Peptides against a protein of PDB entry 3HTU. Designs and how they scored, part 27

Target 1, 75 residues: chain A of PDB entry 3HTU
Amino acid sequence: RRPEEWGKLIYQWVSRSGQNNSVFTLYELTNGEDTEDEEFHGLDEATLLRALQALQQEHKAEIITVSDGRGVKFF

## One batch from the design tools (peptide; aimed at target 1 F24 T25 G71 F75)

Design b2_p25_1_s3 (made by RFdiffusion4, then SolubleMPNN; from b2_p25_1, 13 letters changed)
Fold by OpenDDE base, seed 2:
Structure b2_p25_1_s3 (fold): chain B 75 residues (1-75), chain A 25 residues (1-25)
Amino acid sequence: as target 1 above (75 residues)
Amino acid sequence: KLEELKKKIEEKAEENKKELEEKAK
């Protein structure tokens, strides 16, 4: 799958689960209990980041970088 | 607003770190 395709899957999950406007760490998206049944669970961070960047270009997400980690907010 | 989001990420990051450390034992 291309990053854009992964982004679509992730965003679909966010929407279906009612998690819009919520904030997640990148770790939570791929390793969290809430995404265990999702196809993107276990996705490598590099690909995940590219997927989120694709969503960001569509104004569907915003990647947030802090001193000790990264997260994302979905819109 | 952004600072608030950063704060949440920071807090979650700390929790994630602890979880990873626990799983690494």
Scores: peptide ipSAE 0.440, ipTM 0.833, DockQ to the pose 0.081
OpenDDE base, seeds 1, 3, 4, 5: peptide ipSAE 0.433, 0.431, 0.432, 0.431; ipTM 0.829, 0.830, 0.830, 0.830

Design b2_p25_1_s4 (made by RFdiffusion4, then SolubleMPNN; from b2_p25_1, 14 letters changed)
Fold by OpenDDE base, seed 5:
Structure b2_p25_1_s4 (fold): chain B 75 residues (1-75), chain A 25 residues (1-25)
Amino acid sequence: as target 1 above (75 residues)
Amino acid sequence: KLEELKKKIEEKAEENKEELEKKAA
């Protein structure tokens, strides 16, 4: 899958699960309990970042960088 | 606003770090 395709899957999960406007660390998205049954669980961080960047271009997400890591807010 | 989001991420990151450390131990 291409990054944008992963982004679509991720956003579909966010929307269907009512997680819009929620904040996640990149780790939580791919390693958290809430996404254990999702296809994107276990996705490498590099690809995840690209997927989120694609969503960001669509104004569906905002990547947040802090000293201890990265997170994302979905819209 | 942004500062609040950053704070939330930082807090979550710390929790994630602890979780990772437990898994690594």
Scores: peptide ipSAE 0.433, ipTM 0.829, DockQ to the pose 0.081
OpenDDE base, seeds 1, 2, 3, 4: peptide ipSAE 0.430, 0.433, 0.388, 0.426; ipTM 0.825, 0.830, 0.815, 0.827

Design b2_p25_2 (made by RFdiffusion4)
Pose (drawn by RFdiffusion4):
Structure b2_p25_2 (pose): chain A 75 residues (1-75), chain P 25 residues (1-25)
Amino acid sequence: as target 1 above (75 residues)
Amino acid sequence: EEELRAEQRELKEMAEAEARRRGLS
């Protein structure tokens, strides 16, 4: 599955829950306790980062750099 | 396991603080 297909699924999960301006760690998206039964749970950080970069190009997400890791804000 | 949960709480708080600093909306 390509980066942008994960990106669409990631974006749909965020939009439907009312988290349209929420900030997330990349870890919590693929390994957190809220996304356990989500389809993207277990996705590696590299592919997740690419899926997020595809969303950023569509102005649907902003990747945040915080020293020892990565996060993302969705729009 | 608890150490990793604490590190993730700290990282999330830092990401929220960076988002406020950059004025993201």

Design b2_p25_2_s1 (made by RFdiffusion4, then SolubleMPNN; from b2_p25_2, 16 letters changed)
Fold by OpenDDE base, seed 5:
Order: C-alpha cells, then structure tokens, then sequence
Structure b2_p25_2_s1 (fold): chain B 75 residues (1-75), chain A 25 residues (1-25)
C-alpha cells in the first residue's frame, strides 16, 4: 500500500472509533492495544509518518515532532 | 502513555500559539 492508502485506513479507524480530535503517539497508533485488530497495526514508523503526512496535507491530522517525542492529532 | 499524550497535546498547543505569534497562521 502507498502511504496515502495507509493514511486512509488510519483515518477511517479514527473516524469510526470516534477518535477525532484525539492525540496519539506514533507508537500508540501502530503498537497500541486499541489498534491490534487494524490492518495498520505493526506498520513501520517510517511508512506511518508518510501516511500521516498525507493526512496532514488534507488537514485531517497534525503531526507534532519534538525532542521529547512525536505524536499526531486527528481532526 | 496517557501522561505522554497530555504532554504532546500541550506541546501542540504551544506550537500553535507560537506560530500565531510569529504570524505563520
């Protein structure tokens, strides 16, 4: 799958689960308990980041990257 | 993990405020 396709799957999960406006760590999205049954569970962080960047371009997410850690807020 | 999420959300808010102050948005 392309990053954009992964982004679509991720955002579909966010929307269906009512997680809009929620904040996640990148690790939480792909390794967390809440996404264990999702296709994107276990996705490598590099691909995840590209997927989220695609969503960010659509104003569906905002990635926060600081020395402390990285996360994303969905809209 | 929840504490980390709280920190991220706080950092996000700070980033937005900073961007506004700089006239980026």
Amino acid sequence: as target 1 above (75 residues)
Amino acid sequence: MEEEKKKLEELLEKAKKKAEELGLE
Scores: peptide ipSAE 0.123, ipTM 0.599, DockQ to the pose 0.128
OpenDDE base, seeds 1, 2, 3, 4: peptide ipSAE 0.113, 0.122, 0.063, 0.118; ipTM 0.593, 0.595, 0.568, 0.598

Design b2_p25_2_s2 (made by RFdiffusion4, then SolubleMPNN; from b2_p25_2, 16 letters changed)
Fold by OpenDDE base, seed 2:
Structure b2_p25_2_s2 (fold): chain B 75 residues (1-75), chain A 25 residues (1-25)
Amino acid sequence: as target 1 above (75 residues)
Amino acid sequence: MEEEKEKLEKLKKKAEEKAKELGLK
C-alpha cells in the first residue's frame, strides 16, 4: 500500500470511531488496544509517519512534535 | 511495561497541551 492508502484506512477508523479532533501518539495508532482489529495495526513507524504526512497535506491531520516525541491530531 | 505506559501517557499529555497552545484544540 502507498502512504496515501494507509492514511485513508487510518482516517476511516478515526471517523468511524468518532475520534475526530482528538490527539494520539503514534504508538497508540499502531500498537494500541483500540486498533487491534485494524489493518494498520502493527504498521512500522516510518510508513505510519508517511501516511500521516499524506493526511496532513489533505488538511485532515496535524503532526505535533514535542520534546519527548511526536503526536498527531485528526480533524 | 509500566514505565513505558507512563512515558506514552506523558507524551500524549504534552502533545495535547501543545495542540492547545497552537490553537488546534
Scores: peptide ipSAE 0.429, ipTM 0.831, DockQ to the pose 0.831
OpenDDE base, seeds 1, 3, 4, 5: peptide ipSAE 0.416, 0.309, 0.406, 0.426; ipTM 0.828, 0.755, 0.827, 0.832

Design b2_p25_2_s3 (made by RFdiffusion4, then SolubleMPNN; from b2_p25_2, 16 letters changed)
Fold by OpenDDE base, seed 5:
Structure b2_p25_2_s3 (fold): chain B 75 residues (1-75), chain A 25 residues (1-25)
Amino acid sequence: as target 1 above (75 residues)
Amino acid sequence: SEEEKKKQEELLEKIKKKAEELGLK
């Protein structure tokens, strides 16, 4: 899958799951218990980042960087 | 691991704080 395709799958999960908390660490998305049954579980971080960047271009997410890691806010 | 879980929780808190600073929350 292309990054934008992964992004679509991720965003669909976020939307359909009705997450009250729209902020995630990158690790939570691909390694968390909440996504164990999702196709994108276990996705490498590099590809994940590209997927999120695609969503960011669509104003559906914003990648947030702090001193010791990255996360994402979904809209 | 539990250690990783704790680290991610701390990271999440930092990210949430940053999001607020950026006006995203």
Scores: peptide ipSAE 0.646, ipTM 0.906, DockQ to the pose 0.761
OpenDDE base, seeds 1, 2, 3, 4: peptide ipSAE 0.641, 0.644, 0.641, 0.642; ipTM 0.904, 0.905, 0.903, 0.905

Design b2_p25_2_s4 (made by RFdiffusion4, then SolubleMPNN; from b2_p25_2, 18 letters changed)
Fold by OpenDDE base, seed 5:
Structure b2_p25_2_s4 (fold): chain B 75 residues (1-75), chain A 25 residues (1-25)
Amino acid sequence: as target 1 above (75 residues)
Amino acid sequence: MEKEKEELKKLLEKIKKKAEELGLK
């Protein structure tokens, strides 16, 4: 799958789940219990980042970087 | 898990704080 295709799957999950908190660490998106049944579970961070960058270009997400790691805010 | 739950929680809090600083929350 292409990064934008992964991005679509991820965003669909975020939308369908109707989560109150739209801020995630990159780790919990691909390694968390909440996404165990999703196709993108286990996705490598590099590909995940590219997927999120694709969503960012569409103004559907913004990647957040801090000293200890990265996360993302979905819109 | 590669990361301990507590450490993940701390990271999440940092991300949330940063999001607030950026006006995203």
Scores: peptide ipSAE 0.537, ipTM 0.862, DockQ to the pose 0.680
OpenDDE base, seeds 1, 2, 3, 4: peptide ipSAE 0.531, 0.530, 0.520, 0.535; ipTM 0.855, 0.857, 0.856, 0.857; seed 2 fails the geometry check

Design b2_p25_3 (made by RFdiffusion4)
Pose (drawn by RFdiffusion4):
Structure b2_p25_3 (pose): chain A 75 residues (1-75), chain P 25 residues (1-25)
Amino acid sequence: as target 1 above (75 residues)
Amino acid sequence: HRAMTPEEREEAEEELEEKFEEEEE
């Protein structure tokens, strides 16, 4: 599955829950306790990062760099 | 088209720092 197909699925989960301006760590998206029964749970950080970069090009997400890791804000 | 302001960015960074600390525990 390509980066942008994960990107559409990630974006849909965020939009439907009312988290349209929420900030997430990349870890908590693929490994957190809220996304355990989500389809993207277990996705590696590299592919997730690329899916997020595709969303940023569509102005649907902004990747945040915080020293020892990565996060993301969705729009 | 949307992006964070400097203030919103600082707040998001601070929130992420807390989350990283909780993930380490």

Design b2_p25_3_s1 (made by RFdiffusion4, then SolubleMPNN; from b2_p25_3, 15 letters changed)
Fold by OpenDDE base, seed 5:
Structure b2_p25_3_s1 (fold): chain B 75 residues (1-75), chain A 25 residues (1-25)
Amino acid sequence: as target 1 above (75 residues)
Amino acid sequence: MKSLTEEELKEAKEKLKKKLEELKL
């Protein structure tokens, strides 16, 4: 899958689960319990980041960086 | 176009920091 395709899957999950406007760590998205049944579970961080960047281009997410790591807020 | 305001960004960063700290523990 291309990054934008992964982004679509991720955002669909966010929307279906009613978690728009929520903040996630990158780890939560791919390794968390809430996404265990999703196709993007286990996705490598590099590909995840590219997927989120694609969503960011669509103004559906914003990648956030702090001293201890990165995360994302979905819109 | 949608992006976080400065206040929203601050709040989001604090939330993220909290989550990251929880993961470290």
Scores: peptide ipSAE 0.514, ipTM 0.853, DockQ to the pose 0.890
OpenDDE base, seeds 1, 2, 3, 4: peptide ipSAE 0.496, 0.501, 0.494, 0.509; ipTM 0.847, 0.849, 0.845, 0.851

Design b2_p25_3_s2 (made by RFdiffusion4, then SolubleMPNN; from b2_p25_3, 16 letters changed)
Fold by OpenDDE base, seed 5:
Structure b2_p25_3_s2 (fold): chain B 75 residues (1-75), chain A 25 residues (1-25)
Amino acid sequence: as target 1 above (75 residues)
Amino acid sequence: MKSLSEEELKEAKEKLRKKLEELKK
């Protein structure tokens, strides 16, 4: 799958679960319990980041960086 | 076209910081 395709799957999950406007750490998206049954669970961080960047270009998310790590807020 | 305002970004970063703190504990 291409990053854009992963982004689509991730955003679909966010929307279906009613978690738009929520903030996530990159870790919990691919390693958290809430996404255990999702295809993107276990996705490597590099690919995840590219997927999120694709969503960011579509104004569906914004990657956030703080001193202790990165995360993302979905719209 | 959605993007975080200055205040929203501040709030989002705070939420993220809290989550990261909980993760490493």
Scores: peptide ipSAE 0.529, ipTM 0.857, DockQ to the pose 0.874
OpenDDE base, seeds 1, 2, 3, 4: peptide ipSAE 0.524, 0.529, 0.518, 0.528; ipTM 0.854, 0.856, 0.852, 0.856

Design b2_p25_3_s3 (made by RFdiffusion4, then SolubleMPNN; from b2_p25_3, 15 letters changed)
Fold by OpenDDE base, seed 5:
Structure b2_p25_3_s3 (fold): chain B 75 residues (1-75), chain A 25 residues (1-25)
Amino acid sequence: as target 1 above (75 residues)
Amino acid sequence: MKSLSKEELEEAKEKLKKKLEELKK
C-alpha cells in the first residue's frame, strides 16, 4: 500500500471510532490495543509517518513533536 | 496546510507529553 492508502485506512478508523480531535502517540496507533484489529496495526513507524504526512496535506491531521517523541492530532 | 492554533497546539503537546510519559513507565 502507498502512504496515502494507509492514511485513508487510519483516518477511516479515527472517524468511525469518533476520535477526531484526539491526540495519539505514533506508537499507540500501530501498537495499541484499540487498533489491534485494524490493517494498519504493526505498521512500521516510517511508513506510518508518511501516511500521516499525507493526511496532513489533506488538513486531516497535524504531526506534533515534543521532547520525548512524536504524535498526531486528527481533525 | 491546516495547523492548530497556538493554544490548541500547546494543549495537544501537553496531552502528548502525558501519553509519552505513561509509555516510559
Scores: peptide ipSAE 0.511, ipTM 0.848, DockQ to the pose 0.808
OpenDDE base, seeds 1, 2, 3, 4: peptide ipSAE 0.495, 0.505, 0.489, 0.503; ipTM 0.842, 0.846, 0.840, 0.845

Design b2_p25_3_s4 (made by RFdiffusion4, then SolubleMPNN; from b2_p25_3, 17 letters changed)
Fold by OpenDDE base, seed 5:
Structure b2_p25_3_s4 (fold): chain B 75 residues (1-75), chain A 25 residues (1-25)
Amino acid sequence: as target 1 above (75 residues)
Amino acid sequence: MKSLSEEELKKAKEKLKEKLEKLKK
């Protein structure tokens, strides 16, 4: 899958689960319990970032960086 | 690209920090 395709899957999950406007660590998106049954579970961080960047271009997410790591807020 | 307001960004970063600290423990 292309990053944009992964982004679509991720955002669909966010939307269906009613978690728009929520903040996630990158880890919990791909390794958390809440996404265990999703196709993007286990996705490598590099590909995840590209997927989120695609969503960012669509104004659906913003990647956030703090001293201890990165995350994302979905819109 | 769309970006959060300064206030929203601050809140988001604090939430992220909270989550990351939790993961570190």
Scores: peptide ipSAE 0.534, ipTM 0.855, DockQ to the pose 0.800
OpenDDE base, seeds 1, 2, 3, 4: peptide ipSAE 0.526, 0.526, 0.519, 0.527; ipTM 0.851, 0.851, 0.848, 0.851

Design b2_p25_4 (made by RFdiffusion4)
Pose (drawn by RFdiffusion4):
Structure b2_p25_4 (pose): chain A 75 residues (1-75), chain P 25 residues (1-25)
Amino acid sequence: as target 1 above (75 residues)
Amino acid sequence: SLPSVTDEDFEELEEKLEEEKEKLA
C-alpha cells in the first residue's frame, strides 16, 4: 500500500472523530491506545512519515519536529 | 489555506512525547 493510500485512511479517521485540528505523535497514530482497532495500527514510522508528507502537500496536515521525535497537526 | 502550528501545539506535543518516554521506560 502506497504512502498516499494510508494518507487517505489516516485523514478519514481524523476527520470523522472531530479531531480536525488535533495534534498527534507519529507513535500514537500507529501504536497508541486510541487507534488499537484502527487499520493503520502497526504501520512503520517511515511509511507513516511519507503518508503524512502526502497529506501536507494537500494542505491537510502539518508535520511538527520536536527534538527527539515527530508529530503532526491535521486540518 | 496554508496549515500552521502555534507554540501551544509544540508544548502539547512535547508533553505527549515525555509521557510516551516514561511509559516505555

Design b2_p25_4_s1 (made by RFdiffusion4, then SolubleMPNN; from b2_p25_4, 10 letters changed)
Fold by OpenDDE base, seed 5:
Structure b2_p25_4_s1 (fold): chain B 75 residues (1-75), chain A 25 residues (1-25)
Amino acid sequence: as target 1 above (75 residues)
Amino acid sequence: MKPTVTQEDIEKLRERLEEIKKKLA
């Protein structure tokens, strides 16, 4: 899958689960319990970032970087 | 306009990152 395709899957999950306007760590998206049954579970962080960047271009997400790590807010 | 990340969002993220850090330690 291309990054934008992964982004679509991720955003669909966020939307269907009613978690828009929520913040996630990158780890939670790919390693969390809530996404265990999703196709993007276990996705490497590099590919995840590219996927989120694609969503960011569509104003559907914003990647957040702090001292302790990275996360993302979905819109 | 581009959606906005608030300070509250950042604080929530920091908290969650700390929790993950403890969990993975």
Scores: peptide ipSAE 0.636, ipTM 0.889, DockQ to the pose 0.876
OpenDDE base, seeds 1, 2, 3, 4: peptide ipSAE 0.631, 0.630, 0.625, 0.635; ipTM 0.887, 0.887, 0.885, 0.889

Design b2_p25_4_s2 (made by RFdiffusion4, then SolubleMPNN; from b2_p25_4, 11 letters changed)
Fold by OpenDDE base, seed 5:
Structure b2_p25_4_s2 (fold): chain B 75 residues (1-75), chain A 25 residues (1-25)
Amino acid sequence: as target 1 above (75 residues)
Amino acid sequence: MKPTVTEEDYKKLEEKLKKIKEKLE
């Protein structure tokens, strides 16, 4: 899958679960319990970032950084 | 307009990362 395709899957999950306008760590998106049954579970961080960047281009997400790591807010 | 990330969003992220760090230790 291309990053854009992964981004679509991730965003669909966020939307279906009603978690728009929520903040996630990158870890919990791909390693968390809530996404265990999703196709993107276990996705490597590099590919995840590219997927989120694709969503960011569409103003559907913003990757944010703090001292202890990175995360993302979905819109 | 580009959607906005708030100060509260950053705070939430910091708390999440803290919890994960503690959980993984």
Scores: peptide ipSAE 0.650, ipTM 0.888, DockQ to the pose 0.898
OpenDDE base, seeds 1, 2, 3, 4: peptide ipSAE 0.646, 0.647, 0.641, 0.648; ipTM 0.886, 0.886, 0.884, 0.887

Design b2_p25_4_s3 (made by RFdiffusion4, then SolubleMPNN; from b2_p25_4, 9 letters changed)
Fold by OpenDDE base, seed 5:
Structure b2_p25_4_s3 (fold): chain B 75 residues (1-75), chain A 25 residues (1-25)
Amino acid sequence: as target 1 above (75 residues)
Amino acid sequence: MKPTVTQEDIEELRKKLKEIKEKLA
């Protein structure tokens, strides 16, 4: 899958679960319990980042960087 | 306009990252 395709899957999960306007760490998206049954679980961080960047271009997400790591807010 | 990330969002992220760091340590 291409990054934008992964982004679509991730966003669909966020939307269907009613978690828009929520903040996630990159880790919990791919390694968390809540996404264990999702196709994007276990996705490498590099690809995840590209997927989120694709969503960011569509104003559906914003990647956040702080001292302890990175996360993302979905809209 | 671009959606907005609030200070509260940032603080929540910091909190989550701290918790994960502790779990993975």
Scores: peptide ipSAE 0.696, ipTM 0.909, DockQ to the pose 0.855
OpenDDE base, seeds 1, 2, 3, 4: peptide ipSAE 0.693, 0.693, 0.691, 0.694; ipTM 0.907, 0.908, 0.906, 0.908

Design b2_p25_4_s4 (made by RFdiffusion4, then SolubleMPNN; from b2_p25_4, 11 letters changed)
Fold by OpenDDE base, seed 4:
Structure b2_p25_4_s4 (fold): chain B 75 residues (1-75), chain A 25 residues (1-25)
Amino acid sequence: as target 1 above (75 residues)
Amino acid sequence: MKPTVTEEDYKELEKRLKEIKEKLE
């Protein structure tokens, strides 16, 4: 899958689960319990970031950074 | 216009990161 396609899957999950406007750590998206049944579970971080960057271009997400790491907010 | 990330979002992220760190210990 291309990053844009991964982004679509991730965003669909966020939307279906009613978690728009929520913040996630990158770890939670690919390694968390809540996404165990999703196709993007276990996705490598590099590909995840590219997927999120694609969503960011569409104003559907924003990757954010704090002192202890990175995460993403979905819109 | 792009949506806005708020201070509360950053605080939430810090909270989540702390929780994950503790979980992985």
Scores: peptide ipSAE 0.642, ipTM 0.887, DockQ to the pose 0.879
OpenDDE base, seeds 1, 2, 3, 5: peptide ipSAE 0.637, 0.640, 0.631, 0.640; ipTM 0.885, 0.886, 0.883, 0.886

Design b2_p25_5 (made by RFdiffusion4)
Pose (drawn by RFdiffusion4):
Structure b2_p25_5 (pose): chain A 75 residues (1-75), chain P 25 residues (1-25)
Amino acid sequence: as target 1 above (75 residues)
Amino acid sequence: PPPPPITTEDLEELEEKLEKEHEEH
């Protein structure tokens, strides 16, 4: 599955829960306790980062750099 | 149109989440 197909799924999960301006760590998206029964749970950080970069190009997400890791804000 | 810029509150919130994840690990 390509980066942008994960990007669409990631974006749909965020939009439907009312988290349209929520900040997430990349880890908690693929390994957190809220996304355990989500389809993107277990996705590697590299593919996740690319899916997020595709969303950023569509102005649907902003990737945040915080020293020892990565986060993201969705719009 | 482009989204608004990231705020200081967003960055603090993210730091706090990363610190909590480190403590859990």

Design b2_p25_5_s1 (made by RFdiffusion4, then SolubleMPNN; from b2_p25_5, 10 letters changed)
Fold by OpenDDE base, seed 4:
Structure b2_p25_5_s1 (fold): chain B 75 residues (1-75), chain A 25 residues (1-25)
Amino acid sequence: as target 1 above (75 residues)
Amino acid sequence: SAPPPITKEDLEELEKKLKELKEKE
């Protein structure tokens, strides 16, 4: 899958689960219990970032960087 | 159009999550 395709799957999950406007760590998206049944579970961080960057270009997400790590907010 | 801005609450939530993640490691 292309990053854009992964992004679509991730965003669909966020939307369907009613978690728009929520903040996530990158870890909980791909390794968390809440996404165990999702196709993107276990996705490598590099690909995840590219997927999120694609969403960011569409203004559907924003990657956040703080001192202790990174996360993302979905819109 | 530009997305809504990241709020202070968003950052606090992320920092909280990251702290919890670190504690689990």
Scores: peptide ipSAE 0.658, ipTM 0.891, DockQ to the pose 0.844
OpenDDE base, seeds 1, 2, 3, 5: peptide ipSAE 0.656, 0.656, 0.649, 0.658; ipTM 0.889, 0.890, 0.887, 0.889

Design b2_p25_5_s2 (made by RFdiffusion4, then SolubleMPNN; from b2_p25_5, 12 letters changed)
Fold by OpenDDE base, seed 5:
Structure b2_p25_5_s2 (fold): chain B 75 residues (1-75), chain A 25 residues (1-25)
Amino acid sequence: as target 1 above (75 residues)
Amino acid sequence: GPPPPVTQEDLEKLRKKLEEIKKKL
């Protein structure tokens, strides 16, 4: 899958679960219990970042960096 | 157009989540 295709899958999950306007760590997206049944579970962080960057271009997400790590807000 | 900006509340939520992960890993 291309990064934008992964982004689509991730955003679909966020939308279907009613979690738009919510913040996630990158870790919980690919390693969390809430996404265990999703195709993007276990996705490497590099590919995840590219997927989120694609969503960011579409104004659907914003990648956030703080002192303790990175996360993302979905819109 | 662009979405509304990330808020301070968003940042606090993220920091809290990262702290929880940090102490568990």
Scores: peptide ipSAE 0.627, ipTM 0.884, DockQ to the pose 0.901
OpenDDE base, seeds 1, 2, 3, 4: peptide ipSAE 0.617, 0.608, 0.617, 0.618; ipTM 0.880, 0.879, 0.880, 0.882

Design b2_p25_5_s3 (made by RFdiffusion4, then SolubleMPNN; from b2_p25_5, 12 letters changed)
Fold by OpenDDE base, seed 5:
Structure b2_p25_5_s3 (fold): chain B 75 residues (1-75), chain A 25 residues (1-25)
Amino acid sequence: as target 1 above (75 residues)
Amino acid sequence: GPPPPITEEDLEKLRKMLEEIKKKE
């Protein structure tokens, strides 16, 4: 899958689960319990980041960087 | 247009989440 395709899957999960406007760490998206049944669970961080960047271009997400790491807010 | 701005609450939440992850490392 291409990053854009992963982004679509991720956003679909966010939307269907009613978690828009929520903040996530990159880790919990791919390694958290809440996404264990999702196809993107276990996705490498590099690809995840590209997927989120694709969503960011569509104003569906914003990657957040703080001193202790990165996260993302979905809209 | 662009989405609403990230709030301080968003940042604080993220920081705390990352802190917990770091603590578990």
Scores: peptide ipSAE 0.445, ipTM 0.817, DockQ to the pose 0.886
OpenDDE base, seeds 1, 2, 3, 4: peptide ipSAE 0.439, 0.438, 0.400, 0.434; ipTM 0.813, 0.814, 0.796, 0.815

Design b2_p25_5_s4 (made by RFdiffusion4, then SolubleMPNN; from b2_p25_5, 13 letters changed)
Fold by OpenDDE base, seed 3:
Structure b2_p25_5_s4 (fold): chain B 75 residues (1-75), chain A 25 residues (1-25)
Amino acid sequence: as target 1 above (75 residues)
Amino acid sequence: GPPPPITEEELELLRKRLEEIKKKE
């Protein structure tokens, strides 16, 4: 899958899951319990980042750098 | 245009989660 395709899958999950918190660490998206059954679980961080960057260009996400870690807010 | 930036509360929550992950590593 291309990063854009991964981004679509991730965003679909965010939209359909009805998450109370729209902010995630990158680790939570690919390693968290809430995404264990999702296709993007276990996705490498580099590909994840590119996927989120694609969503960011569409104003559907914002990648956040805090200290030495990263997170993302979905819109 | 682009959406508004995250709030300070959201930023702090994110920071806390990142710290917790670091502890588990």
Scores: peptide ipSAE 0.478, ipTM 0.834, DockQ to the pose 0.796
OpenDDE base, seeds 1, 2, 4, 5: peptide ipSAE 0.467, 0.462, 0.469, 0.469; ipTM 0.831, 0.831, 0.832, 0.832

Design b2_p25_6 (made by RFdiffusion4)
Pose (drawn by RFdiffusion4):
Parts: sequence; structure tokens; C-alpha cells
Structure b2_p25_6 (pose): chain A 75 residues (1-75), chain P 25 residues (1-25)
Amino acid sequence: as target 1 above (75 residues)
Amino acid sequence: SHVTEEDREELEEKLEEEEEELEEE
């Protein structure tokens, strides 16, 4: 599955729950306790980063750099 | 819309909590 297909699925999960301006760590998206029964749970950070970059190009997400890791804000 | 300084502080706190949980495991 390509980066942007994960991107569409990630974006749908965020949009439907009312988290349209929420900030997430990349880890908690693929490994957190809220996304356990989500389809993207277990996705590697590299593919997730690319899916997020595709969303950022669509102005649907902004990747945040915080010293020892990564996060993202959705719009 | 864009990322504010408050968002960055919230993110930092989350990353610190994740590190602590991993050390306990």
C-alpha cells in the first residue's frame, strides 16, 4: 500500500472523530491505545512519515519536529 | 490554520510520557 493510500485512511480517522485540529505523535498513531483497533495500527514510522508528507502537500497536515521524535497536526 | 507554540509544548509532553512508559516496560 502506497504512502498516499495510508494518508487517506489516516485522514478519514482523524476527520470522523472530531479531531480536525488535534496534535499527535507519529508513535501514538501506529502504536497508541486509541488506535489499537484501527487499520493503520502497526504501520512503520517511515511509511507513516511519507503518508503524512502526502497529506502536508494537500494542506491536510503539518509535520512537527520535536527534538527526539516527530508529531503531526491535522487540518 | 497552523501549529502554535502551545501545540509544540503539548507534543513535547506526550513524547516525554511515551519515553517514561517505555522505560517502565

Design b2_p25_6_s1 (made by RFdiffusion4, then SolubleMPNN; from b2_p25_6, 12 letters changed)
Fold by OpenDDE base, seed 5:
Structure b2_p25_6_s1 (fold): chain B 75 residues (1-75), chain A 25 residues (1-25)
Amino acid sequence: as target 1 above (75 residues)
Amino acid sequence: SSVTEEDIKKLEERLKKLKEEEELK
């Protein structure tokens, strides 16, 4: 899969899950319990970042960097 | 569609929780 395709899968999960909080750490997206059954679970961080960057270009997400790590907000 | 200070706070809280979970493991 291309990063853009991964981004689509991730965004679909975010959308259909109906979660109130749209802010995630990068780790919990690929290693969290909430995504254990998703195809993108276990995805390497490099590919994940490219996927999120693709979504970012579409204004569907914004990657956030803070002192203790990185995350993403979905729109 | 923009990241707010509240979003940053939420993220930092999640990162803190994640760290605590890792420390507990």
Scores: peptide ipSAE 0.625, ipTM 0.868, DockQ to the pose 0.754
OpenDDE base, seeds 1, 2, 3, 4: peptide ipSAE 0.620, 0.621, 0.617, 0.622; ipTM 0.864, 0.865, 0.863, 0.866

